# Peptides against a protein of PDB entry 2Q3Z: the designs that were tried, part 118

Target 1, 272 residues: chain A of PDB entry 2Q3Z
Amino acid sequence: YVLTQQGFIYQGSAKFIKNIPWNFGQFEDGILDICLILLDVNPKFLKNAGRDCSRRSSPVYVGRVVSGMVNCNDDQGVLLGRWDNNYGDGVSPMSWIGSVDILRRWKNHGCQRVKYGQCWVFAAVACTVLRCLGIPTRVVTNYNSAHDQNSNLLIEYFRNEFGEIQGDKSEMIWNFHCWVESWMTRPDLQPGYEGWQALDPTPQEKSEGTYCCGPVPVRAIKEGDLSTKYDAPFVFAEVNADVVDWIQQDDGSVHKSINRSLIVGLKISTKS
Target 2, 254 residues: chain A of PDB entry 2Q3Z as posed
Amino acid sequence: YVLTQQGFIYQGSAKFIKNIPWNFGQFQDGILDICLILLDVNPKFLKNAGRDCSRRSSPVYVGRVGSGMVNCNDDQGVLLGRWDNNYGDGVSPMSWIGSVDILRRWKNHGCQRVKYGQCWVFAAVACTVLRCLGIPTRVVTNYNSAHDSNLLIEYFRNSEMIWNFHCWVESWMTRPDLQPGYEGWQALDPTPQEKSEGTYCCGPVPVRAIKEGDLSTKYDAPFVFAEVNADVVDWIQKSINRSLIVGLKISTKS

## One batch from the design tools (peptide; made by RFdiffusion4, then SolubleMPNN)

Design b2_p19_5_s4 (from b2_p19_5, 10 letters changed)
Fold by OpenDDE base, seed 4:
Structure b2_p19_5_s4 (fold): chain B 272 residues (1-272), chain A 19 residues (1-19)
Amino acid sequence: as target 1 above (272 residues)
Amino acid sequence: EEEEKEKLELTQRPVGTPL
């Protein structure tokens, strides 16, 4: 988790699980220095360097900063996400084989965002950074991963009487999603929430005004403690959202489809 | 081409709506 520089990241679908080799490279030359630069360009440092530095002893604080800084949303972060298959002005997310080149490109271009990432790229870079900072971290893949946008713990599909999907299709289930789990104590929580904490660097939803997610205890998610900071409802929904397929009739009445709903969540934690 | 197609299958994308 800290010492392993090479690993595998799981991709594909629940029916077709594939893995790719990934070089995390947390001990490669200059990578730690780049991780420190990442901390020194974060919005909290720029706002109050002394306060930010005083909090870097907290893996909770650092984890939350890293989850925000791995994406370039709201800050000088590392990666720009793109999902539309138009990557001609950058690097295809599928072409990356490790975090090292991404981090070096980011630093060497004056902390300019690297094009492009998707979930596993974000997660892998976050994993590298967190490992560099001494935080035991692993990449996690969740198949049929929900993205709950309205914080209702549901993924709702509306269909007309003909089965055609209605609305803006805002809510979605990813074929897979990747985030990281980091090992840390949680002195900011009630006892018993030490251990693996979920952190999501993919810019999906804002947490306290920033595209970041976590840390949230994996235990809290498992036990359904949605009150636990940070972002427990969102992370819970990723792995446990109920899928509701609604049929809307002409009279405006809505009823649940009897058809087979998608099952959200098949989480694979990497061993390395 | 086949390798690129296979890589595209590994992209993060929405799954189809429930049937």
Scores: peptide ipSAE 0.412, ipTM 0.861, DockQ to the pose 0.475; fails the geometry check
Fold by OpenDDE base, seed 3:
Structure b2_p19_5_s4 (fold): chain B 272 residues (1-272), chain A 19 residues (1-19)
Amino acid sequence: as target 1 above (272 residues)
Amino acid sequence: EEEEKEKLELTQRPVGTPL
């Protein structure tokens, strides 16, 4: 994990799984220095440098900072996300082949956000940064990944009588989503939650007012312990949400139907 | 056209969105 500079990231759909090669490059020249700059521009450092620095010995604290700082939402973070296929004023997310160029561009442009990323780019950059900081980290792909916005552990679709999705489509299922898992102890939790922790740097939902997610024990997600900090309900929903269709009829009646054809969650962890 | 479709399949997209 920490020593592997090259790997693969899984993409596509549950029916069409593909991988791409990725250069994490955590030992390339200047990358560690860029990771330290990333820590020094984080909102917690800017608010209280002494307090931030005193907490950098905690992989829990650092992991949560990195999750927030890999995206540029609410801070001087690394990447701007975009999903509308309009990348003409930047670099297409599909054009990246490694984390090093992204991090160098960010630093060289005065910590200005790099255009553009999607989930695997965010995850890959976070993986590089965490590995640089000595935290064993791997990229994870989840196919049919739910994005629960209201913390009800459901993906709810409003449909007309013809089955067409109506409304703002606030809740959704991604064909795939990527995040990272990092190995750390959890002295801030009860015993038994050490090991792999999920962290999500893609700006999906705010956690404690910042676009960040985790760390949450993979064990807590597996056991359904949604009380476990951080962001256990959100990460649980990504891999376990039920899908509900609210079918509106012409008479104004609404029928609740469990959508059994949309199975949320197929998680693949990398071995590198 | 097939290469563009394959590229779109590798992007993060809502399920059920036509290619």
Scores: peptide ipSAE 0.507, ipTM 0.908, DockQ to the pose 0.571; fails the geometry check
Fold by OpenDDE base, seed 5:
Structure b2_p19_5_s4 (fold): chain B 272 residues (1-272), chain A 19 residues (1-19)
Amino acid sequence: as target 1 above (272 residues)
Amino acid sequence: EEEEKEKLELTQRPVGTPL
């Protein structure tokens, strides 16, 4: 985990799993310095440097800072996300082959956001930064990954009698989604939640007013303990949300479609 | 066309509705 500079990231769909080689490069020249800059430009450091520095001994604190700083939402973070296939004013997310070029571009342009990333790019950069900071980290891919926007643990589709989807598709299932798992103790939780912690650097939902997610114990997600900080309901929904397909009739009656429910969640953890 | 289609399959995208 910490020592491996090269690995694979899983992409595609549950039916067509593909992997790409990725250079994490956490020991390449200047990467540690860039990771330290990332910490020194975070909103908590800018607000109170002494308090931020005193908390950097906690992998829980550092993990949460890195999750927020890998995306450029609400801060001087590394990557701007884009999913509309219009990448002409930047670099296509698919063109990246490693984290090093991204981090170097970010630093060399005065900590300006790099265009563009998608989930695996966010996860890979977070993995590099966390490994560079001595936190054992791996990239995780989840196929049919839910994005629950209303915190109800459901992905709901509404259709008319003709099968047409009504309204803006707020509820979303990704073909795949990537995040990271980091190994750490959780002295801030009850005993038994040490080990792998999920962190999601893709800007999906705000946590405590910032686009960040986790750390949350993988054990808590597996056991359905949604009370555990941080962001347990959101991460739980990514892998376990129930899909409900509603048919709405003209009389206002609503019934569940008998059609094959899409099964949310097929998680693959990397070994490297 | 096939290369562009293959590239698109590697992108993160919403799945079609479960139907």
Scores: peptide ipSAE 0.417, ipTM 0.860, DockQ to the pose 0.519
Fold by OpenDDE base, seed 2:
Structure b2_p19_5_s4 (fold): chain B 272 residues (1-272), chain A 19 residues (1-19)
Amino acid sequence: as target 1 above (272 residues)
Amino acid sequence: EEEEKEKLELTQRPVGTPL
């Protein structure tokens, strides 16, 4: 994990799994220095440098900072996300072959956000940064990954009697989503939650007012312990949300249908 | 066109509910 500079990232769909080669490049020239700059421009450092620096010995703290700083939401973070296929004023997310060029561009342009990323780009950059900082990290892909916006562990679709989707289409399932898992102890939790921790740098939901996610024990997600910090309900929903179709009739009656044809969650952890 | 289509399949995209 920490020593592996080359790897693969899984993409596509559950029916059509593909992978791309990725250069994490955590030991390439100047990359560690860029990772330190990333820490030094984080909102917590800018607010209180001494307090931030005193907490950098905690992989829990650092992991949470990195998950927020890999995206440019709320801060001077690395990547701007874009999903509309309009990349003419930047670099297409599909054009990236490694984290090194992204990090170098970010630093060389005065910590200006790099255009553009999607989930695997965010995850890959986070993986590079965490590995640079000595945290064992791997990229994870989840197929049919839910984005629960209201923390109810459901993906809800509203339909009229004709089956047409009504209202806000904000809740969604991704064909795939990528995040990272990092190995750390959890002295801030009850015993038994050491090991792999999920961290999500893609700006999906705010956690404590910042676009960041985790760390949350993979064990807690597996066991359904949603009380564990950080962001256990959100990460649980990514892999386990139930899909509910609400059908509203003309009489105002609402019928619930559980869509069994779409199974949320097929997680693939990389070995490298 | 086929390369662009294949590239698009590698993007993160919403999955419509199979209705």
Scores: peptide ipSAE 0.417, ipTM 0.862, DockQ to the pose 0.499

Design b2_p19_7_s1 (from b2_p19_7, 9 letters changed)
Fold by OpenDDE base, seed 5:
Structure b2_p19_7_s1 (fold): chain B 272 residues (1-272), chain A 19 residues (1-19)
Amino acid sequence: as target 1 above (272 residues)
Amino acid sequence: SKELEEKLSSLEQVPVGSF
């Protein structure tokens, strides 16, 4: 988890699982220095350097900072996300083969956002940074991964009688989504929540005003403890949201589709 | 559909509900 520089990231779908090789490269020349720059340009450091530095001994604090800084939302972070197949003014997310080139590009261009990333790119860069900082970390893939935008633990689709989706497609299920799990103690929580903590660097929802997510104990998600810091309801919904498919008839009546077979969540953790 | 399966099997992250 800390020492392995090469690994695999799972992609595709639950029915068609694929993987790609990835160079995490946390021990390559200059990567540690780039990770330290990432910490030194974070909004908390810029606001109060002494306070930020005093908290860098906490993997909980550092994990949350890294989750926010891997994306460029709200700060001088590393990656800009894009999902519309228009990548001509940057690098296609599918073209990356490792974290090292991304981090070097970011630093060499004055900490300007790198174009472009999707979930596995965000997760892989976060994994590199966390490993570089001595935090045991792995990439996780979740198939049929929900993005709950209204914190109701539901993914709702509205369709007409012809099966056409009505309204805004705000809530969604990804074919797959990637994030990271990091091993740490949780002295800020009740006993028993030490171990793997989920962190999500993909800019999906704001947490305390910043696009970041976690750390949240994997145990808390498994047990349904949604009160646990940080972002337990969101991470819970990624793996456990209920899907409701509404059919609206011409008379304005609505009913649940009985033919919905999509199940949210099939999590695969890496062992490298 | 076969086309849906091909899209879902891509290396790209894509919304399931968009197909």
Scores: peptide ipSAE 0.308, ipTM 0.812, DockQ to the pose 0.562
Fold by OpenDDE base, seed 1:
Structure b2_p19_7_s1 (fold): chain B 272 residues (1-272), chain A 19 residues (1-19)
Amino acid sequence: as target 1 above (272 residues)
Amino acid sequence: SKELEEKLSSLEQVPVGSF
């Protein structure tokens, strides 16, 4: 995990799994220096440098900082996300073949946000940075990945009498979503939560006022311990949310139906 | 549909419920 500079990222859908080669390049020239710059421009460092530096020995702290700094939301982070197919003023997310060019562009343009990323680009850059900082990390792909907006562990669709989805709802299921898992101890939790921790650098929901997610023990998600910091309910929903249809009838009545055709979550962890 | 399968098999991240 720390030593591998080349790997694969899984994309597509549960029925049509694809992969792309990716150059993580954590040992390429200047990449470590760029990762250190990323730490030195984070909001916590700018607020109190001494306090931030004193906490950099914690992979829990560093993981959470990196999760926030890989996206440019709230800070001088690396990547701007875009999903509307209008990439003409930047680079298409589908054009990237590695993390090195992204990180070099970010640094060389005075820590200006790089246009553009989607989930696998965010995850891959986070993986590079974390590996560069000595944290064992892998990219994870989840097919039929839920984005629960209201923390109720449900994906809710409002439908008309014809079964058509109504409204502009940010709560959805992605064909795939990528994040990272990092290996660390959790001295801030009860014993037994050491090991793989989920971190999500894609700006989906705010955690403690910042677009970041995790670290949360993969074990806690598997065991349904939603009280475990950080962001256990959100990460749990990505892989386990139930789908509910609210069907409006012509008489104005609303019927609640469990959608059994949409199965959330099929997680693939890279063994590279 | 074939079009849905093509969209879901894309390298781009897309919502499942939109198709």
Scores: peptide ipSAE 0.319, ipTM 0.822, DockQ to the pose 0.579
Fold by OpenDDE base, seed 4:
Structure b2_p19_7_s1 (fold): chain B 272 residues (1-272), chain A 19 residues (1-19)
Amino acid sequence: as target 1 above (272 residues)
Amino acid sequence: SKELEEKLSSLEQVPVGSF
């Protein structure tokens, strides 16, 4: 988890699992220095360098900073996300084969955002950075991954009487989503939440005003303890959200139906 | 549909049911 520089990232769908090789490259020349630059340009450092530096011994703190800094939302972070197939002014997310080139590009262009990433790119870069910083980290893929926007642990589809999805479709399920799990103690929580912590660098939702997610104990998610910091409801929903159809009728009535055809969550944790 | 399954099986991250 710290030493492995090459691995696989799982993609595709639950029915059609695919993987790509990925070079994490955490020990390649200059990568550690780039990771330190990433810390030194984070908003917390810029606001109060002494306080930020004093907290860098905490993998909880560092993990959360990295989660925020791997995306360029709200800061001088590494990657700009894009999902609309319009990648002509950058690099297609599908073109990346490793984290090293991304990090080097970011640094070499004055910490300007690299175009473009999607979930596995964000996760892989975060994995590299966290490994560089000595935090055991693995990429995780979740198939049928929910994006809950209103923190109700539901993916809600509004449907007409014919079953056609209506509205803006803000809540959605990804075919797959990737994030990272990092091994750390949680002295900020009650005993028993040490171990794997989920962190998500893909800019899906804001946490405490910043596009970041976690760390949250995988155990807390498994046990349904949604009170645990950070972002437990969101991460829980990614893997466990129920899908609800709000079926509209011509008379204006709405029927709530549980959609059992869409099963949220099939998590694959990498072993290497 | 088969086309939907093919799209969902892509290396691209895509919404389920967006097709």
Scores: peptide ipSAE 0.320, ipTM 0.818, DockQ to the pose 0.579
Fold by OpenDDE base, seed 2:
Structure b2_p19_7_s1 (fold): chain B 272 residues (1-272), chain A 19 residues (1-19)
Amino acid sequence: as target 1 above (272 residues)
Amino acid sequence: SKELEEKLSSLEQVPVGSF
C-alpha cells in the first residue's frame, strides 16, 4: 500500500467493469515536497500554523485535511472537478495516467487548481499524497454509487404518471465512484474501529463546512453505525441507499414506490 | 438502451438514469 507506485483503478459500470493503469508515483522526485506544500496551504494551517503542525502526527487529522485539499473547493486545493464533457480549457479527466503530473502542475502554477478531475483522479491524487505521508492507502471503486444530498439514506426521484422523471435531478447515482481507504488507528473513537477508513476527496457534500469526507471506519459502514465520525451517513448512503420513486398522479396524489431495479453499491477494494 | 450501455461503460463518470 505505501510502497506500491503503480496500480489499477476500476471504472465503467457493474456490468462492464474496466480498469486503467495509474502511476501514483509517491516516491518520484519532488512529490514529497509538494505533499508538504499541500499541508502548508490548507485552511487550518493558514488559520493557525502551530496548531495544524501539532496535529500532523494524527493520520485522522491528516487524512481529513488531504480529503479537503485534493479538491479546490473552499481552498487552494489541487483539482477542479468537471463532468460536462467540456474540457477544452484544461486537460480531460480521462487523459491523466498518473498523479505526478497533476501535483507538479498544481505546485508549479502557484498552487492554482488543475483542470480537470473526476472521482478516480481525485481518489488517485489523494492516494498518492496519503502514501507519500506514510499512510497506507488504496483506491476503491463503488459501482452504482449514490450521492445522497439530504442525509436521509435515500435517492429520491420525482416522476409523473408515465414514470418520466420530473424536475431537476438533485440526487443521483453514479455509474461508478472512487474514493480511498486508509489504514489507521482511531483513538478518537471507541475500541474496534481501527483499520481501513474511508476518505472521499471528490467534492460532493460539505462536512463541517468544507468539501471533504471521512475518515470513517469501513467497519462502521459495514455494521451500520451511522453515529461514527466522520460522515458515516453519507458514506453509508453511497453503498447502501434505497432508491425511491415519488409518482405524481393526475389527481395530485403521490405514490411512493421503492425502485428495486436500481441496486446501490458494489464496492471493489484494490489489493494493492 | 445501447446508448445507455455505451455511456455506462465509458471511462467517464456519468449519472445513472440521466438517459
Scores: peptide ipSAE 0.326, ipTM 0.834, DockQ to the pose 0.563

Design b2_p19_7_s2 (from b2_p19_7, 10 letters changed)
Fold by OpenDDE base, seed 1:
Structure b2_p19_7_s2 (fold): chain B 272 residues (1-272), chain A 19 residues (1-19)
Amino acid sequence: as target 1 above (272 residues)
Amino acid sequence: SEELEKKLSSLEQVPVGSY
């Protein structure tokens, strides 16, 4: 996980899984220096350099910083996300073949955000940075991945009498979503939560005021321990949310229905 | 449907039901 520079990222759908080759390139020339620059431009360093540097020995701390810094939403982060198929003023997310070019572009343009990324691009860049910093990390793909925006562990659709989805709802299910899992101890938690920790660098929801997510023990998600920091309810919902339809009737009444046709979550962890 | 699932089998990240 630390030594592998080339791998695959899984995409597509649960029934028709696809993959692309990806160059993580964590040992290529200058990449370590770029990862160190990423740490030195993070908001916590800018606020208190001594405190930030003293905490860089913690994979928990570094993982959370990297999760926030791979996206540019709150800081001088690496990537700007875009999903509207209008990529003409940058590079299409589908055009990237590795993390190295992205990181070099970011650094060479004075730490200006690179246009554009989607989930697998964010995850792959985070994977490169974390591996470069000596943290064992893998990209994971979750098919039918939920984005719960109100922390109720549900994906709620509002439907008219014809069953058509109504309103502009950011709460939704992706065909796939990618994030990373990093291997670390959790001295900040009760014993038994060492091992794989989920980190999500795609800007979806704010955690403590910043677009970042995790680290949260994969074990805690599996066991349903939603009290575990960081962001356990959100990550739990990505893989376990129930789907509910609120159906408006002609008389103005609303019927609640459990949607059994939409099954959230099919996670694949890479071995490379 | 299988056809919907095939359409969702993109290299691009898209919402379920967008097709």
Scores: peptide ipSAE 0.350, ipTM 0.835, DockQ to the pose 0.559
Fold by OpenDDE base, seed 2:
Structure b2_p19_7_s2 (fold): chain B 272 residues (1-272), chain A 19 residues (1-19)
Amino acid sequence: as target 1 above (272 residues)
Amino acid sequence: SEELEKKLSSLEQVPVGSY
């Protein structure tokens, strides 16, 4: 995991699984230096350099920092996300073939955000950075991935009497979503939560005021232990949320319906 | 729809929406 510089990222849909080759390039010239710059421009370092540096021996701490710094939300992070198919003032997320060019562009432009990324780009850059820092990491793809916005473990749609979606703020299910899993011990948790930890660098929800996610033990998600740090309910919902339709009637009554046609979650972990 | 299937099968991350 640390030594592999080339791999595949899974994309598409649950019915039409695709993959692309990706150059992680963690050992290419200057990439380690860029990863160190990433740590040195993080908000925690800027606030208290000594405290931040003293914690860089913890993969839990570093993983959480990297998750936040791969996106440019709230900080001088690497990538700006965009999903509206209007990429003319930057680089299309679909055009990237590796992490190296992204990281070099970021550094060479004074740590200015690179336009643009989507989930697999965020995940791939995070994977590169974490591998550079000696943390075994792999990219993970989840098909029909839920984005729970209110932490209720549901994806909720509001519908009229004809079944048409109403309102501007419907919760999201992505065709696919990518994040990373990193191998680490969890001395901050009860015994048994060592191993793969989910980290999500795509800016979706704030965790403790920052667009970051994890690390959370994959075991905790599998066992439904939502009390574990960090962000267990959110990551759990990505792979397990139930879909609920709220159907409004003309009389003002609302009917709750479980949508069984939308099955959230089909996680694929890469072997390399 | 065929159009939705094409979008979902793309390399771009897109909302599934509600069926």
Scores: peptide ipSAE 0.356, ipTM 0.843, DockQ to the pose 0.537; fails the geometry check
Fold by OpenDDE base, seed 4:
Structure b2_p19_7_s2 (fold): chain B 272 residues (1-272), chain A 19 residues (1-19)
Amino acid sequence: as target 1 above (272 residues)
Amino acid sequence: SEELEKKLSSLEQVPVGSY
């Protein structure tokens, strides 16, 4: 989880799992230096360098910083996400084969955001950075991954009487989503939450005002302890959200129905 | 449907039911 520079990232769908090879390249020349630059341009460092540096011994702190800095939202982060198939002014997310080129491009262009990433690209870059910093990290793929926007642990579809989805789909389920799990102790939590921690660098929701997510103990998610820092409800929903259909009738009445055809969450943790 | 699942089995991250 630290030493492996090449691996696979799982993509596709739950029924049709695909994978791509990925070069994490955490030991390639200059990559560690780029990771340190990433830390040195983070908003917390810019605000108070001494305080930021004093906290870099904490994988919890570093993990959260990296989660925020791998995306360019709110800061001088690495990647700009895009999902609309309009990638002509950059690199298609599907074109990347490793983290190294992304990180080098970012650094070489004065820490300007690299265009473009999607979830696995964000996750893979985060994985590289965290590994560089000595944090055991793996990419995780979750099929039928929910994006809960209102923290109610539901994916809600509004439907007409014919079952057709109405309105703007704010909440949604991805065919797959990738994030990372990092191994760390959690001295900031009650005993027993050491181990794998979920971190999500894809800019989905703000956590404490920044597009970042985690670390949250995988154990907490498994046990349904949503009180644990950070972002337990969101991560829980990614893998466990129920799908609810709000079916509106012509008379204006609304019927709530549990959608059992859409099963959220099938998580695959990589072994390398 | 399985056909829909096949379509969703892209290398691109896409919403379920986007097809």
Scores: peptide ipSAE 0.347, ipTM 0.834, DockQ to the pose 0.560
Fold by OpenDDE base, seed 5:
Structure b2_p19_7_s2 (fold): chain B 272 residues (1-272), chain A 19 residues (1-19)
Amino acid sequence: as target 1 above (272 residues)
Amino acid sequence: SEELEKKLSSLEQVPVGSY
């Protein structure tokens, strides 16, 4: 979880699981220096360097900073996300084979955002950075992963009687989603929440005004403790959201579909 | 459908129901 530089990332769908080899490369030349630059350009450092540096001994603090800085939303972060299959002005997310080239490009271009990433690219870069900083970290894939945008723990689809989806389709389930789990103590929480903590660097929702997510104890998610910082409801919804298909009839009446077969969440954790 | 499942099995992250 710290020493291994090569691994696999799971992709595809729940029925057709795929994987790719990935070079995390946390010990390659200059990568540690780039990780330190990442910390030194974060908004908290720029606001108060002394306070930021004094907190870097906390893996909780560092994990949260890294989750925000791996994406370029709201800061000088590493990656710009894109999902519309129009990657001609950058690198396709599917073209990356490791974190090292991404981090080097970011640094060498004056900490300008690298185009482009999707979930596994964000997760893999976060994994590299966290490992480089001495935090045991693994990439996690969740199939049928929910993105709850309204914090109701539901993914709701509205359809007409012909099955056509109505509205803006903002609520969604990914075929797969990737994030990281990092091992740390949680002295800021009640006893028993030490261990694996979920961190999500993909810019999905804002947490305390920044596109970041976690750390949240995996145990808290398993036990349904949604009061646990950070971002427990969002991470819980990724793996446990209920899916509701609403059907609107011609008379304006709405009822739930009885034949919903899609189940949110099938989590696979890497062993290296 | 099997075709939808095959599309969802791409290496690209895609929303379920986008096809």
Scores: peptide ipSAE 0.345, ipTM 0.829, DockQ to the pose 0.553

